# Peptides against a protein of PDB entry 2AZE: the designs that were tried, part 11

Target 1, 148 residues: chain A of PDB entry 2AZE
Amino acid sequence: AQECQNLEVERQRRLERIKQKQSQLQELILQQIAFKNLVQRNRHAEQQASRPPPPNSVIHLPFIIVNTSKKTVIDCSISNDKFEYLFNFDNTFEIHDDIEVLKRMGMACGLESGSCSAEDLKMARSLVPKALEPYVTEMAQGTVGGVF
Target 2, 101 residues: chain B of PDB entry 2AZE
Amino acid sequence: GRLEGLTQDLRQLQESEQQLDHLMNICTTQLRLLSEDTDSQRLAYVTCQDLRSIADPAEQMVMVIKAPPETQLQAVDSSENFQISLKSKQGPIDVFLCPEE

## One batch from the design tools (peptide; made by RFdiffusion4, then SolubleMPNN)

Design b1_p27_7_s4
Fold by OpenDDE base, seed 4:
Structure b1_p27_7_s4 (fold): chain B 148 residues (1-148), chain C 101 residues (1-101), chain A 27 residues (1-27)
Amino acid sequence: as target 1 above (148 residues)
Amino acid sequence: as target 2 above (101 residues)
Amino acid sequence: PSKIHLLGKTYTLNNKTLTFTLPKSYA
């Protein structure tokens, strides 16, 4: 009885750890897909254009975005070496990392929300190594969580 | 029996975790390869137009922050305080605005 | 310090304090 109880505790522990790793893996997959898809988009766009975009017209990864109302007053204090910034807003703001931006751009093919069309799924699969394709499929179906 | 069942479950879970670890290693390897590919990094950019998917610069101020790796960001967004603190350990932080266009 | 003034709408992030570390650069 005690042995069974110990094993049950261990089972639960492992299940939780696996769940955490699943989440981490999913995020890594999304990052990979989004990144590769972005690169492909830009490559294609530059090929169609007569020139690459001007340097100051694009934002290279990595970055973060902060947005707020244009009416928001922002006070910014910067250290002399620019190692430290302090922003004070008089109203609410939003923060987004680059991956979130890519996701909202559709670069993750809707995989992040399990909202993939057939074409989206095909694209997503094509952007990962073969070993990851089954997991991408599971993500698209919302069936991730199985213990294999 | 119950004991045998639990033992088998644990064995299966171990295999599952090993598979996950393997897949994660593949992913991290791929990401490292992407980081090492100069051409990919050159093409790893978004435009201000892309940022409209987050917030329209016509209505919102869109601030871009580029900071060295491991930069710490602390944000407070409450009815009483609206603050963002950035602390870099590796170099200067750059902040700029997307044009309204 | 600098002050920025614009016209626009505000967004909310979280009522809780958020702290995170920026990822390593891909470049």
Scores: peptide ipSAE 0.027, ipTM 0.856, DockQ to the pose 0.270; fails the geometry check
Fold by OpenDDE base, seed 5:
Structure b1_p27_7_s4 (fold): chain B 148 residues (1-148), chain C 101 residues (1-101), chain A 27 residues (1-27)
Amino acid sequence: as target 1 above (148 residues)
Amino acid sequence: as target 2 above (101 residues)
Amino acid sequence: PSKIHLLGKTYTLNNKTLTFTLPKSYA
């Protein structure tokens, strides 16, 4: 009885760890796809324009963005060495990291929400190593969660 | 029996976890390779136009923050407090504002 | 040169405060 109890505890522990790793893997895949897709997009755009964009017109990864109403009053305190910032707003704001931005731009091909068209899925698969393609397919179908 | 079933489950779960670890290593390797490729990093950018997909500068102020790894961000967004605190220990933080287009 | 973020965000919610640490990145 005690042996069975011990094994049940371990089983639950492993299941939880696997679940965590599945989530991490999915996020890593999405990041990879998004990054490669972004690079591909920009490469093509620059080739078409026969030049890179002006330096002051682009934001290189990594970054985060904060947005708020243009009417929001923001007080900002900055340390002398720029190591510390404090922003005080008089109204609500939003924060988005770079990956979220890329996802909303469609760089992850809708894979993050299971909204992949056939073309989107084809693109997504083309941007990962062969070993990851089955997992990408599972993500698109929403069938991730089982044991391998 | 129950014991045999549990033992089998654990073996299967171990195999599954090992597969996940392998796939994760592949992913992290790919991301590292991207970070080490100068051309890829040069092309890893968005424009303010792209950022309008998140928030239109015509209606919203869009502020961009570039900070070193491990920078701490603390945010309070409640009915009484609206605050963002950034603390870096590895270098300066840069803040930009996307202009209206 | 630019860097890429890797997954490694940690979040702490203290009452009405959300804190996270930017993940490890490479150049």
Scores: peptide ipSAE 0.026, ipTM 0.861, DockQ to the pose 0.281; fails the geometry check
Fold by OpenDDE base, seed 1:
Structure b1_p27_7_s4 (fold): chain B 148 residues (1-148), chain C 101 residues (1-101), chain A 27 residues (1-27)
Amino acid sequence: as target 1 above (148 residues)
Amino acid sequence: as target 2 above (101 residues)
Amino acid sequence: PSKIHLLGKTYTLNNKTLTFTLPKSYA
């Protein structure tokens, strides 16, 4: 019947929305873990060095990274007020946001790629509220979706 | 019947989504707290050494972009065009190279 | 086609074109 058909469409709609939210939650968890882990790392490092790093030696979040071969020719045009930049490359380049950098640094404890050791998982769990710990465990096991 | 079964499934999916929304709310709340903590923000930095996890400055040119909020970055990476455009409305954009260590 | 970050950039992917929106500073 038409009513059943409408409900089946709605069912699929809700399933897709849940899937999207699951993906978003996983990303938010990774961001939280990575950020807290970064802060802890730097706090420990500064304590051991007995001083903060020189201001010109660090890059505060947020930032974007662009990398390309050293052989790549780059033409750069900058407005007088530095409000606009235009870069032209003669070859391919890569763009990375700060979250991706943190992940590759291992700040997300390998949770993003299923590369968590027992110690990594312990660290990851310690960096989230108790209510999120089960979800972190599921992410590490690759079994997300078992609850929903 | 079929109608009753579908109706039940939709109710269960609604409950599951609400549970998911709750977890997301917890997570976003934690992130807001971190963004409001001055000590955390002071310590939220990386070094050029850290950036080698992305690309080694010995082999790659590594450019760092710091820009005001809501700055637009448009990137085109195709066989016909390799371009990055930055447009800010709130202030100057800072672009610098990560030195080779 | 779009991704949202609270502590990072938001971006939209359309074919070979990427558009990023930088968030407020966390420094």
Scores: peptide ipSAE 0.027, ipTM 0.865, DockQ to the pose 0.322
Fold by OpenDDE base, seed 2:
Structure b1_p27_7_s4 (fold): chain B 148 residues (1-148), chain C 101 residues (1-101), chain A 27 residues (1-27)
Amino acid sequence: as target 1 above (148 residues)
Amino acid sequence: as target 2 above (101 residues)
Amino acid sequence: PSKIHLLGKTYTLNNKTLTFTLPKSYA
């Protein structure tokens, strides 16, 4: 009985670890898809424009975004060497990472919410190695979570 | 019996985890390849227009921060304080404002 | 000098403290 209990504890530990790894894998897949899709989009756009965009008109990854009301007053203190910044806001703000931006841009093909159209899913699958395609399909269907 | 069943379950879970690890390795390899590809990195950018998907500069101030690796970010958003602190260890931090359309 | 990059433009300010209220910034 005690032995079984010990094994059950271990079983639960492993299940939780697997769950965590599944989440991590999903995020990695989303990052990969988003990145490749972004690159593809921009490559096409530059080809159509016959030139790259002006250097200061784009923001290369990685980055973070801070947004607040345009009426918010922001006091920013910057060190001499620009190693240190301090922003004080008089109202609430939001922070977003670059991956979230890409997701909201649709670069992850809606896979992050399990809301892929047929074309979105096709795109998503095309942007990952063959070994990951089944997992992408599961993500799109919201069926990830099973033990395989 | 119960003991045998649990033992078998643990073995199956181990195999499942190994499979996950394998898939994760594939993913990390792909991401590494992307990071090492100069052309991909050159094309890995967003525009101010893209940032409107997060917040429209017509209504929100959108600020972009680019910082070196290992930069510390501390944010406080409470009724008493609204603050962001950035401390870089490796180099200067750049801040960009997205203009209204 | 402190630099603020408005996409497509760079603003250099001598003051270490900036106050932002879009579209205006104060040094």
Scores: peptide ipSAE 0.019, ipTM 0.843, DockQ to the pose 0.029

## One batch from the design tools (peptide; made by RFdiffusion4, then SolubleMPNN)

Design b1_p28_1_s2
Fold by OpenDDE base, seed 4:
Formats: sequence, structure tokens, C-alpha cells
Structure b1_p28_1_s2 (fold): chain B 148 residues (1-148), chain C 101 residues (1-101), chain A 28 residues (1-28)
Amino acid sequence: as target 1 above (148 residues)
Amino acid sequence: as target 2 above (101 residues)
Amino acid sequence: MLTKLAPARHYVPSGKSPSSVSFKLVPL
């Protein structure tokens, strides 16, 4: 009885750890897909344009985005070495990291929400190593919660 | 019995975790390789048009912050206080504005 | 490559205050 109880506790611990690792793996996969897809998009675009974009027209990763109403008053103070910034707003703002931007751009092929079309899934699979393809499929189906 | 079942479950979970670890290693390796690829890094960019998927510059001011790794971001967003604090340890922070084109 | 800046909802002063110098955002 006690032995079984101990094993059940351990089982639960392992299940939780697996769940955490699943989440981490999913994020890593999404990052890989989004990044590769972005690179692919831009490569194609530059080839079509026969030139790279103007240097000041693009934002290279990594970055974060802060957006607020154009009517929002923003006060920003900066340290002399530019290591510290303080922004004060008179209204609400939003913050987005580059990963979120890529996801909203569709660079993760809708895999982040399990809303992949057949074409999206094909793209997603093509952007990961073979060993990761089954997991990409599971993500698309929303069935990742299972134990292998 | 119950004990045997639990023991078997634990073995299966161990195998599952090992598989996850392996897959994660593959992912991290791939990401590292991508980060080391000069051409990939050159092509790893977004445009102002892309940023409109986040917020339309016609209605929203879109600020881009480029900060070194491990930069700390603290944000307060309440009815009484709206503030963002950035602290970098590895270099200067740059801030850009996406114009309405 | 990709960088996630984890936001902290509680502002904790570092003891080092930024200067009072305001700057203008640089257009892209």
C-alpha cells in the first residue's frame, strides 16, 4: 500500500515534468519553424526584388514591440550609457516580443494554435528535422497531451 | 496488480521523457546552427508592414526596442501607472519608431 | 536569434535612475 502510494506520487511528479517539457519543446519547435519560415520568405522576396531591402527599412531579430495609441503621451528618459530606459505613458500600452510578432505574421503556420491547413502543416513539417515531424503533426492535431 | 501497473507506467514515462529530451536537444541544436548561420541572420528581419499585424501605425504608435540578451523589462500597466523600465547589462538599448508610410 | 524579454509586472528600482534626458525615437 505504501509502496504503491510512493509510486503514484512519483508518477504524478513525472507526468508534471513531462508536461513542462512538452510545453518547452512546443515552443522550441515554433521558434524554429517561425524563424526558418521568416528567413525563407525574406530570401524569396529579395530574390524577386533582386536586391536586399534598404538598411533602415527592416528590423532584425531580436526585438520587442511596444505599441500605444498615437494620442498617448510618452515620456522617455535614458541613462547616459543607454543601458537603462524609463518610459512613462499617460495611457495603456502593449508589449510584444519578436516571437509573437512572427506568430501573428503566420510564420509559425498556425501551428501555435493548432489551426493549420494542410498546406500550413506541410510547410511546418518541411521546416523541421525528420525526428520532429511526428511532434509537429501532434501539435497540429492538438493531441500533444499524450504519453509516448 | 496495482504495483506492477504503476511500475510499468513509470518505465513508460521514463521512456517518454527521454524521447522528449532527445527532441529538445535536436531543436536546440537546430536553433544554435541557425544562429551561427550568417545568411540566416542577415535574413532574419521584419518590415514595418509586418508590424502592422500587431498594430496599425495609422492608429497606434509602434516602437521597436532592440536590446541585448538578458535585458530586464519591467512593466506596469494600470489605471494609475503606465510605465516600462528597461535595464541592460550587455550593451546599449536602441529604440526605433515605425513610421506611418 | 529569437529573444524573449520576460516582463516583470512589478517595477523594482535598481538604485540607478535613468537620466532626465529625453530622447526622440528614431524613425526607421
Scores: peptide ipSAE 0.023, ipTM 0.853, DockQ to the pose 0.113
Fold by OpenDDE base, seed 1:
Structure b1_p28_1_s2 (fold): chain B 148 residues (1-148), chain C 101 residues (1-101), chain A 28 residues (1-28)
Amino acid sequence: as target 1 above (148 residues)
Amino acid sequence: as target 2 above (101 residues)
Amino acid sequence: MLTKLAPARHYVPSGKSPSSVSFKLVPL
């Protein structure tokens, strides 16, 4: 009947929405872990050095990275007020946001790829609220789909 | 029958989504707390050494862009055009080059 | 907080023309 058809459409809509939210939650968890891990690393490093790094030696979040071959010619034009930039390259380039940089640094403990050692998983669990620990475990095992 | 089954499925999916929303709220709250913590923000940085792990400056030029919130980035990467444009509405954009080791 | 720049599909001039002069990137 028409009523059943409407409910089936709604069912599919909800399933898709849940899938999207699962992906969003996983990303949020990875961001939290990466950020806290970065802060922890830097705190420890500064304690060991007994001083903070020089102001011009570090880049604070947020940022993005653009990399290209050293042979690439880049023409850069900027507006007078520096509100607008235009870069022209003679070859291909890559763009990475700060989240991706942190992941590649291992700040997400390999959780993003399910490549967690026992120590990495322990670290990851320690960097989230207790309520999120089971989800972190499932992410590491690749079993998130069975939670709900 | 079929109608009752679908109705029950929808109720179960609603409960699952509510649980998911709860976890997301917990996570977003934690991120907000981190953003409000001055010490955490002070320590939220990477070094040039970190950036070398992404792209070695010996072989790659590494450019760092710091821009205000809501800055828009347009990128074209094709055989005939390689371009990046940045447009800020809230302030100046800073661009830095990561030095070689 | 981690943030992303908003992606744009097309370039639209902001009304503030970039300089025609190429600039040197500043080392960190």
Scores: peptide ipSAE 0.035, ipTM 0.856, DockQ to the pose 0.090; fails the geometry check
Fold by OpenDDE base, seed 5:
Structure b1_p28_1_s2 (fold): chain B 148 residues (1-148), chain C 101 residues (1-101), chain A 28 residues (1-28)
Amino acid sequence: as target 1 above (148 residues)
Amino acid sequence: as target 2 above (101 residues)
Amino acid sequence: MLTKLAPARHYVPSGKSPSSVSFKLVPL
């Protein structure tokens, strides 16, 4: 009947919405883990050094990275108030956001790629609230995506 | 039957979505707390050595862009055009260069 | 908190065009 057809459409709609929320949740978890892990690392390092790093030696979040060959010619123009920038390159470039940088640094414990050792997983679980630990486990196992 | 099955599925999906919403709220709260913690923000930094893990400054020019929230980035990367445009409405943008060493 | 830039396919200037003078990048 038409009713069944309507419900099937609604079912698909809800499944897609759930899928989107799952993706968003996973990203939020990774961000949380990466951030807390970074803070923990730096806190430990500063404690061992008994001092903070020089101000000009670090970049605080948030940021983005742009890299290109040293041979690339770059023209950079800015507005007077520095609200607008225009970069022109004569060759290809790469852009990385701060989260990607943290992931590549291993701050997300390899959870983002499913390359999570037992120790990495233990660290990841320790950096989230108790309620999120089961989901972290599912992420590590690659079993996220089912209906729970 | 089909109708009964679909009805049951929708009910289960609703429960699953509610669970997801709850977990997302927890995550959002945690991130907010981190953003409001002064000590955490003070310690939320990367070093030049960290940046070299992305691209070696010996081979690549590495630029760091600090921009206010909601800054828009437009990028074109093709054989015919290589361009990045940044537009902020909440404050100035700063660009730093990572030294080779 | 981590903040991502919003990608845009089309750039609309604010009305203040970039300077014709190149900006000097600041070393860390």
Scores: peptide ipSAE 0.022, ipTM 0.854, DockQ to the pose 0.091
Fold by OpenDDE base, seed 3:
Parts: structure tokens; sequence; C-alpha cells
Structure b1_p28_1_s2 (fold): chain B 148 residues (1-148), chain C 101 residues (1-101), chain A 28 residues (1-28)
């Protein structure tokens, strides 16, 4: 019947929306873990060194990085007020946001790829509220996707 | 019947979405708390050593871009055109070069 | 806090245009 068809359409719409929200939640969890882990690492390092790092030796979030071959020629034009930049390269380049940098640094404990050791998983769980711990476990196992 | 089954499924999906929304609210709340904590912001940094672990300056040139929120980035990476444009609405953009060693 | 840049489909100058002269990047 037409009514059943309408409900099927609604069902599919809701399933797709849930899937999108699951992806968003996973990213939010990874961001939280990565950020807290970074802060924890730096706090510990500063305590061990008994001093903060020199101001010119660190980059505070947020940032992005652009990398290219050392042989790449870069022409950079800048507006007088520094509100606009234009970079021209003679070869390919890569762009990475701060989240990706933190992930590659291991700050997300390998959870982003499901490559967690027992210690990594323990760390990841310790960096989220209790309500999120089961979801972290599912992410580590690669079992996220069920409807709960 | 089919109608009853679909109705039940929709109710279950609604409950699942509500649980998901709840978890997302918890997570976003934690992120907001971190953004409001001055000590956390002070410690939210990476080093040149960290950046070298991502792209080795011995082989790669690494630029760091500090841009205000809502800055627009346009990138073209093709065989004949390699370009990045940045446009800020809220303040100046700073670009730094990561030293090799 | 982590921040994402907004992707742009095309470059449209507004206000002051970029200089025609290239500048040197500042080392860290």
Amino acid sequence: as target 1 above (148 residues)
Amino acid sequence: as target 2 above (101 residues)
Amino acid sequence: MLTKLAPARHYVPSGKSPSSVSFKLVPL
C-alpha cells in the first residue's frame, strides 16, 4: 500500500540520518581524545622539564600545515592587511588540518583506524566520560554501525 | 503485518537517534569545557619535532598556517595548476616555516 | 580548540588585493 511505501521512505531517511550522526559522534570522540591526550602529554613534559617550552618552539591550536617537496618553488602573494594569501606552486602539495596532525601523532590512540593496543584502548577510555566508554570500545573493535 | 512492523521500526529508530543525540551532547559539552579552560588552551600545542614526524623537513618543506575562525581555503592541485588561496574575515593570517633541524 | 577552515569553491578577492610582490616566509 501507499502508506507502507511512505513509511519505508521515512525509515530509510532516518537510517541515513543516524548513520551520519554516528560518523559525527565518532569524529567528536576522536577530537576529544586527541585534544585531552595532547594536553596531558604536554603537561607531563613541562613538569618533567620543570619549565614550559620556549615560546618560539611551539604552535598552538588551531592551525593547518601545508607540505611539499623542498624542490618545489612557491610564490606567495599577500594583501597589505594579511587577510588574503595566494600561493602558487610548481608541483603538488599536501594540506593537513590540526586534527589530522594529532591523529598521525598518535594522540587519538590509534582509535581512528581501529589499531589500538590494550594500553591504547585503556588510555582512550580514560579520556572520555563514562557514558562514551562503550562507544569507544565499539570503535576499537570496528563494530560501530548497529542501531541501539 | 507490514504496517505494524514498519511503525515499530520507526519508533525504535527514534529511540536510537535520541540516544545518539544524548551522546553527542555529552561529547560537545566536554569539548566546550576544554575550550573554556585556560590551562588546557595553554597546553594545546605541537612542536617542530611533532611536525617533523608528519612530514620530514629534510625531504619536505612544511608551512604552518595560523588563521582566524571562518577563514576560507581554496586549493587547486592539478597537473597544470597548483594553488592555495586563503581569505580571512576576522583577522590577519600568519604563515610560518618549520625549520629542517 | 580544534578549528576547521571553511572550504571555498573559488577565489574572489575582496577589499585589499594580494600584493603582486612575493614575500619571504617567517621561520619558526
Scores: peptide ipSAE 0.029, ipTM 0.856, DockQ to the pose 0.089

Design b1_p28_1_s4
Fold by OpenDDE base, seed 5:
Structure b1_p28_1_s4 (fold): chain B 148 residues (1-148), chain C 101 residues (1-101), chain A 28 residues (1-28)
Amino acid sequence: as target 1 above (148 residues)
Amino acid sequence: as target 2 above (101 residues)
Amino acid sequence: MFTKLEPASYYKPSGKKPSTQNFKLVPL
């Protein structure tokens, strides 16, 4: 009885660890897809325009975004060397990292939300190494976690 | 029996975890290679149009923060305090405003 | 095009306790 109990504890520990790693892997895959898709998009756009975008018209990764209502009053304090910033708002704000921005732009092909069309899935698969393609398919189908 | 079943489960879980570790290593390697590729980094950007697609500057004020790695960001969003603090140790921080179209 | 924020004439350090949310910026 005690032996079985010990093994059950170990089984549960391993299951939880696997679950965590699955989540981490999915995020890494989404990041890879989003990044490569962005690069591909911009490469194509620059080729079509035969030039890079104008200066001050683009923001390179990495970055974060802060947004708030245009009615929000913002007090900003910046150190002379720009090493320190302080923003005070009179209302709520939102913070988004670059990965979330790319997802909202559709760079992850809707794979993150189960909104992946056949064309989106084809794109997603094309942006990962062959070894990861089966897992991308599982993500799109919602079948990840079959080990449980 | 139950003991034999649990033993088999543990072996299967070990194999599953090893596979996950391998796939994660592949992903991490790919991301590292992308971060080290000059051409990829040159092309890894968003435009004002991109940002407008996710946050309309007509209704929302949008700031973009470019900061060195390991920059500390502290944020409080409550009825008592609405604040963002940025502190860098590795260089200056740049903040950009996305104008409305 | 983007407008870059520049240092104000007066800087006041935060000096406040750590907030409930802490973020670390890292390259992709």
Scores: peptide ipSAE 0.235, ipTM 0.871, DockQ to the pose 0.161
Fold by OpenDDE base, seed 1:
Structure b1_p28_1_s4 (fold): chain B 148 residues (1-148), chain C 101 residues (1-101), chain A 28 residues (1-28)
Amino acid sequence: as target 1 above (148 residues)
Amino acid sequence: as target 2 above (101 residues)
Amino acid sequence: MFTKLEPASYYKPSGKKPSTQNFKLVPL
């Protein structure tokens, strides 16, 4: 009886680990797709323009963004060595990491929300190794998360 | 019996976890390859237009922060205080403003 | 084109101390 109880606890532990690993895997897949898609887009754009983007016209990863209403007043203090920044806002703000930005740009092909068109799904599959394609398909269908 | 059933379940879960680990390793390998590719890193950028598509500069002000690894970020967003504090230990922090169109 | 926030160039470096001249981002 005690042995069975111990195994049941272990079973639940493993199920929870699997669940979190599934989440982690999905995020990794999305990152991979987003990065590769971004690079592909920019490569094509530069080829079409026959030149790289002008200086100060682009921001390279990694980064974060802070956005707030244009009506928000921001007081910014910067140390002379630029090691320290302090921003005081008079209203709410948002912070987003670069991956979230890429997702919102559509670089993850809508896979993050299960909003993939057939073309989006085709693109997403093309940006991952073959071994990951089935999982990408499951993500698009919203069938990930089942216990197996 | 019940014990045998649980034992079998655990074996199956072990196999499933191993499959996930394998897929994760494939993913991390791909990401590493991207990070090690100079051309990919050169092309890993966003534009003002990209940021405008996320937060319309007509309504939103957008700042982009590039900070060295291990930079401390403290953010408070409450009715009493709205603040972001950045402190780097490994070099200067760069903050860029995305202008309105 | 992005604009970069910089400490006031006419102020002497003071290390960790914030720049004497604070930036104020106001509605446009």
Scores: peptide ipSAE 0.228, ipTM 0.864, DockQ to the pose 0.029
Fold by OpenDDE base, seed 3:
Structure b1_p28_1_s4 (fold): chain B 148 residues (1-148), chain C 101 residues (1-101), chain A 28 residues (1-28)
Amino acid sequence: as target 1 above (148 residues)
Amino acid sequence: as target 2 above (101 residues)
Amino acid sequence: MFTKLEPASYYKPSGKKPSTQNFKLVPL
């Protein structure tokens, strides 16, 4: 009885760990897709324009963004060496990392919300190694959650 | 019996986790390769248009922060205080504004 | 095009207050 109880506890622990890893894997897949898609998009754009983007017109990863209403008053203090910044706002703000930005740009093909067209899914699959394609399909269908 | 069933379940879960770990390793490897590829890094950028697409410049002001690794970001967002503090120990921080157009 | 913020002629460090959330910027 005690042995069975111990194994039940272990079983539950492993199930929870697997669930966590599934979430982590999904995020990693989204990051990979988003990044590769971004690179592909920019490569194509530069080829079409026959030139790189103008200076100061682009920002390379990694980055984060802060956004707030244009009506928000911002007081910014910057140290001389630029090692320290202080922003004071008179209203709420939002912070987003670059991955979230890419998702909002559609670079993850809507896979993050399970809202993929057939074309989106095709693109997503094309941007991952073969071993990950089945998982991408499951993500798009919303069928991820089962144990292998 | 019950013990046999549980033992079998644990074995199956072990195999499942190993498969999951394998897939994760594939993903991390791909991400590493991308980070080490010079051409990919050169092309890994966003434009003002991109940022405008996610935050309407007519309504929102957008700042972009590029900071060295391990830069500390402290954010306070309350009814009384709205503040962001950035502190780097490994180099200067760059902040860019995405203007309205 | 992007406008880069530059250091001001003054710097006023604010006292550290409890943060709603703390982050460290780390590359992928």
Scores: peptide ipSAE 0.209, ipTM 0.864, DockQ to the pose 0.174
Fold by OpenDDE base, seed 4:
Structure b1_p28_1_s4 (fold): chain B 148 residues (1-148), chain C 101 residues (1-101), chain A 28 residues (1-28)
Amino acid sequence: as target 1 above (148 residues)
Amino acid sequence: as target 2 above (101 residues)
Amino acid sequence: MFTKLEPASYYKPSGKKPSTQNFKLVPL
């Protein structure tokens, strides 16, 4: 009885830890796919254009974005050395990191929401090492929560 | 019995966790390789068109902020105050806008 | 082309309209 109880506690502990690691792994996979897909897209685009993009036409990672309504009034104060910025808005704003931007761009192939087309899934699989492919498949199917 | 079932579950969970650890190691290694690859970093960029695809400047303004590591970001988004404060310790912060075109 | 924001004393407009007309750039 006590032995079974101890094992049940341990089982629950392990299940929770596994769940946390699953979440972490999924995020890492999405980052990898997004980065590689972005790089691949841009490489192809530059090859097609036979040149890199003009300076100041692109923003390299890492970055964050802030967006708000075009009607929002923004007061921006910048220190002379550019070490400090203060933005005051008269309405709500949103902040997104670069990974979220890449996801919204479709760079994670819809894997983040489990909404992959067959082609999206094929792309996602192609952007990870072979060992990660089964997990990518499970992510697409929404079956990651199972014991594997 | 119950004990046997629990014991088997724990063994399976141990194997699953070991697999996860292995996969995470592979994944972090891949990310490290990407960070160390100069060509990949050169190609890791977004365009105005990309940003317009997720936040159309016709309706939204988009600021892109590039800040050194450990830059402090303080954001308040409430009915009474809408503010973002950035304070860098390691260098200048750059902010970019997508112009209307 | 992106417009880089600079302190007011050093800001040079790109000649292109910013994403919003309601953006005020001032020094701290």
Scores: peptide ipSAE 0.211, ipTM 0.860, DockQ to the pose 0.030

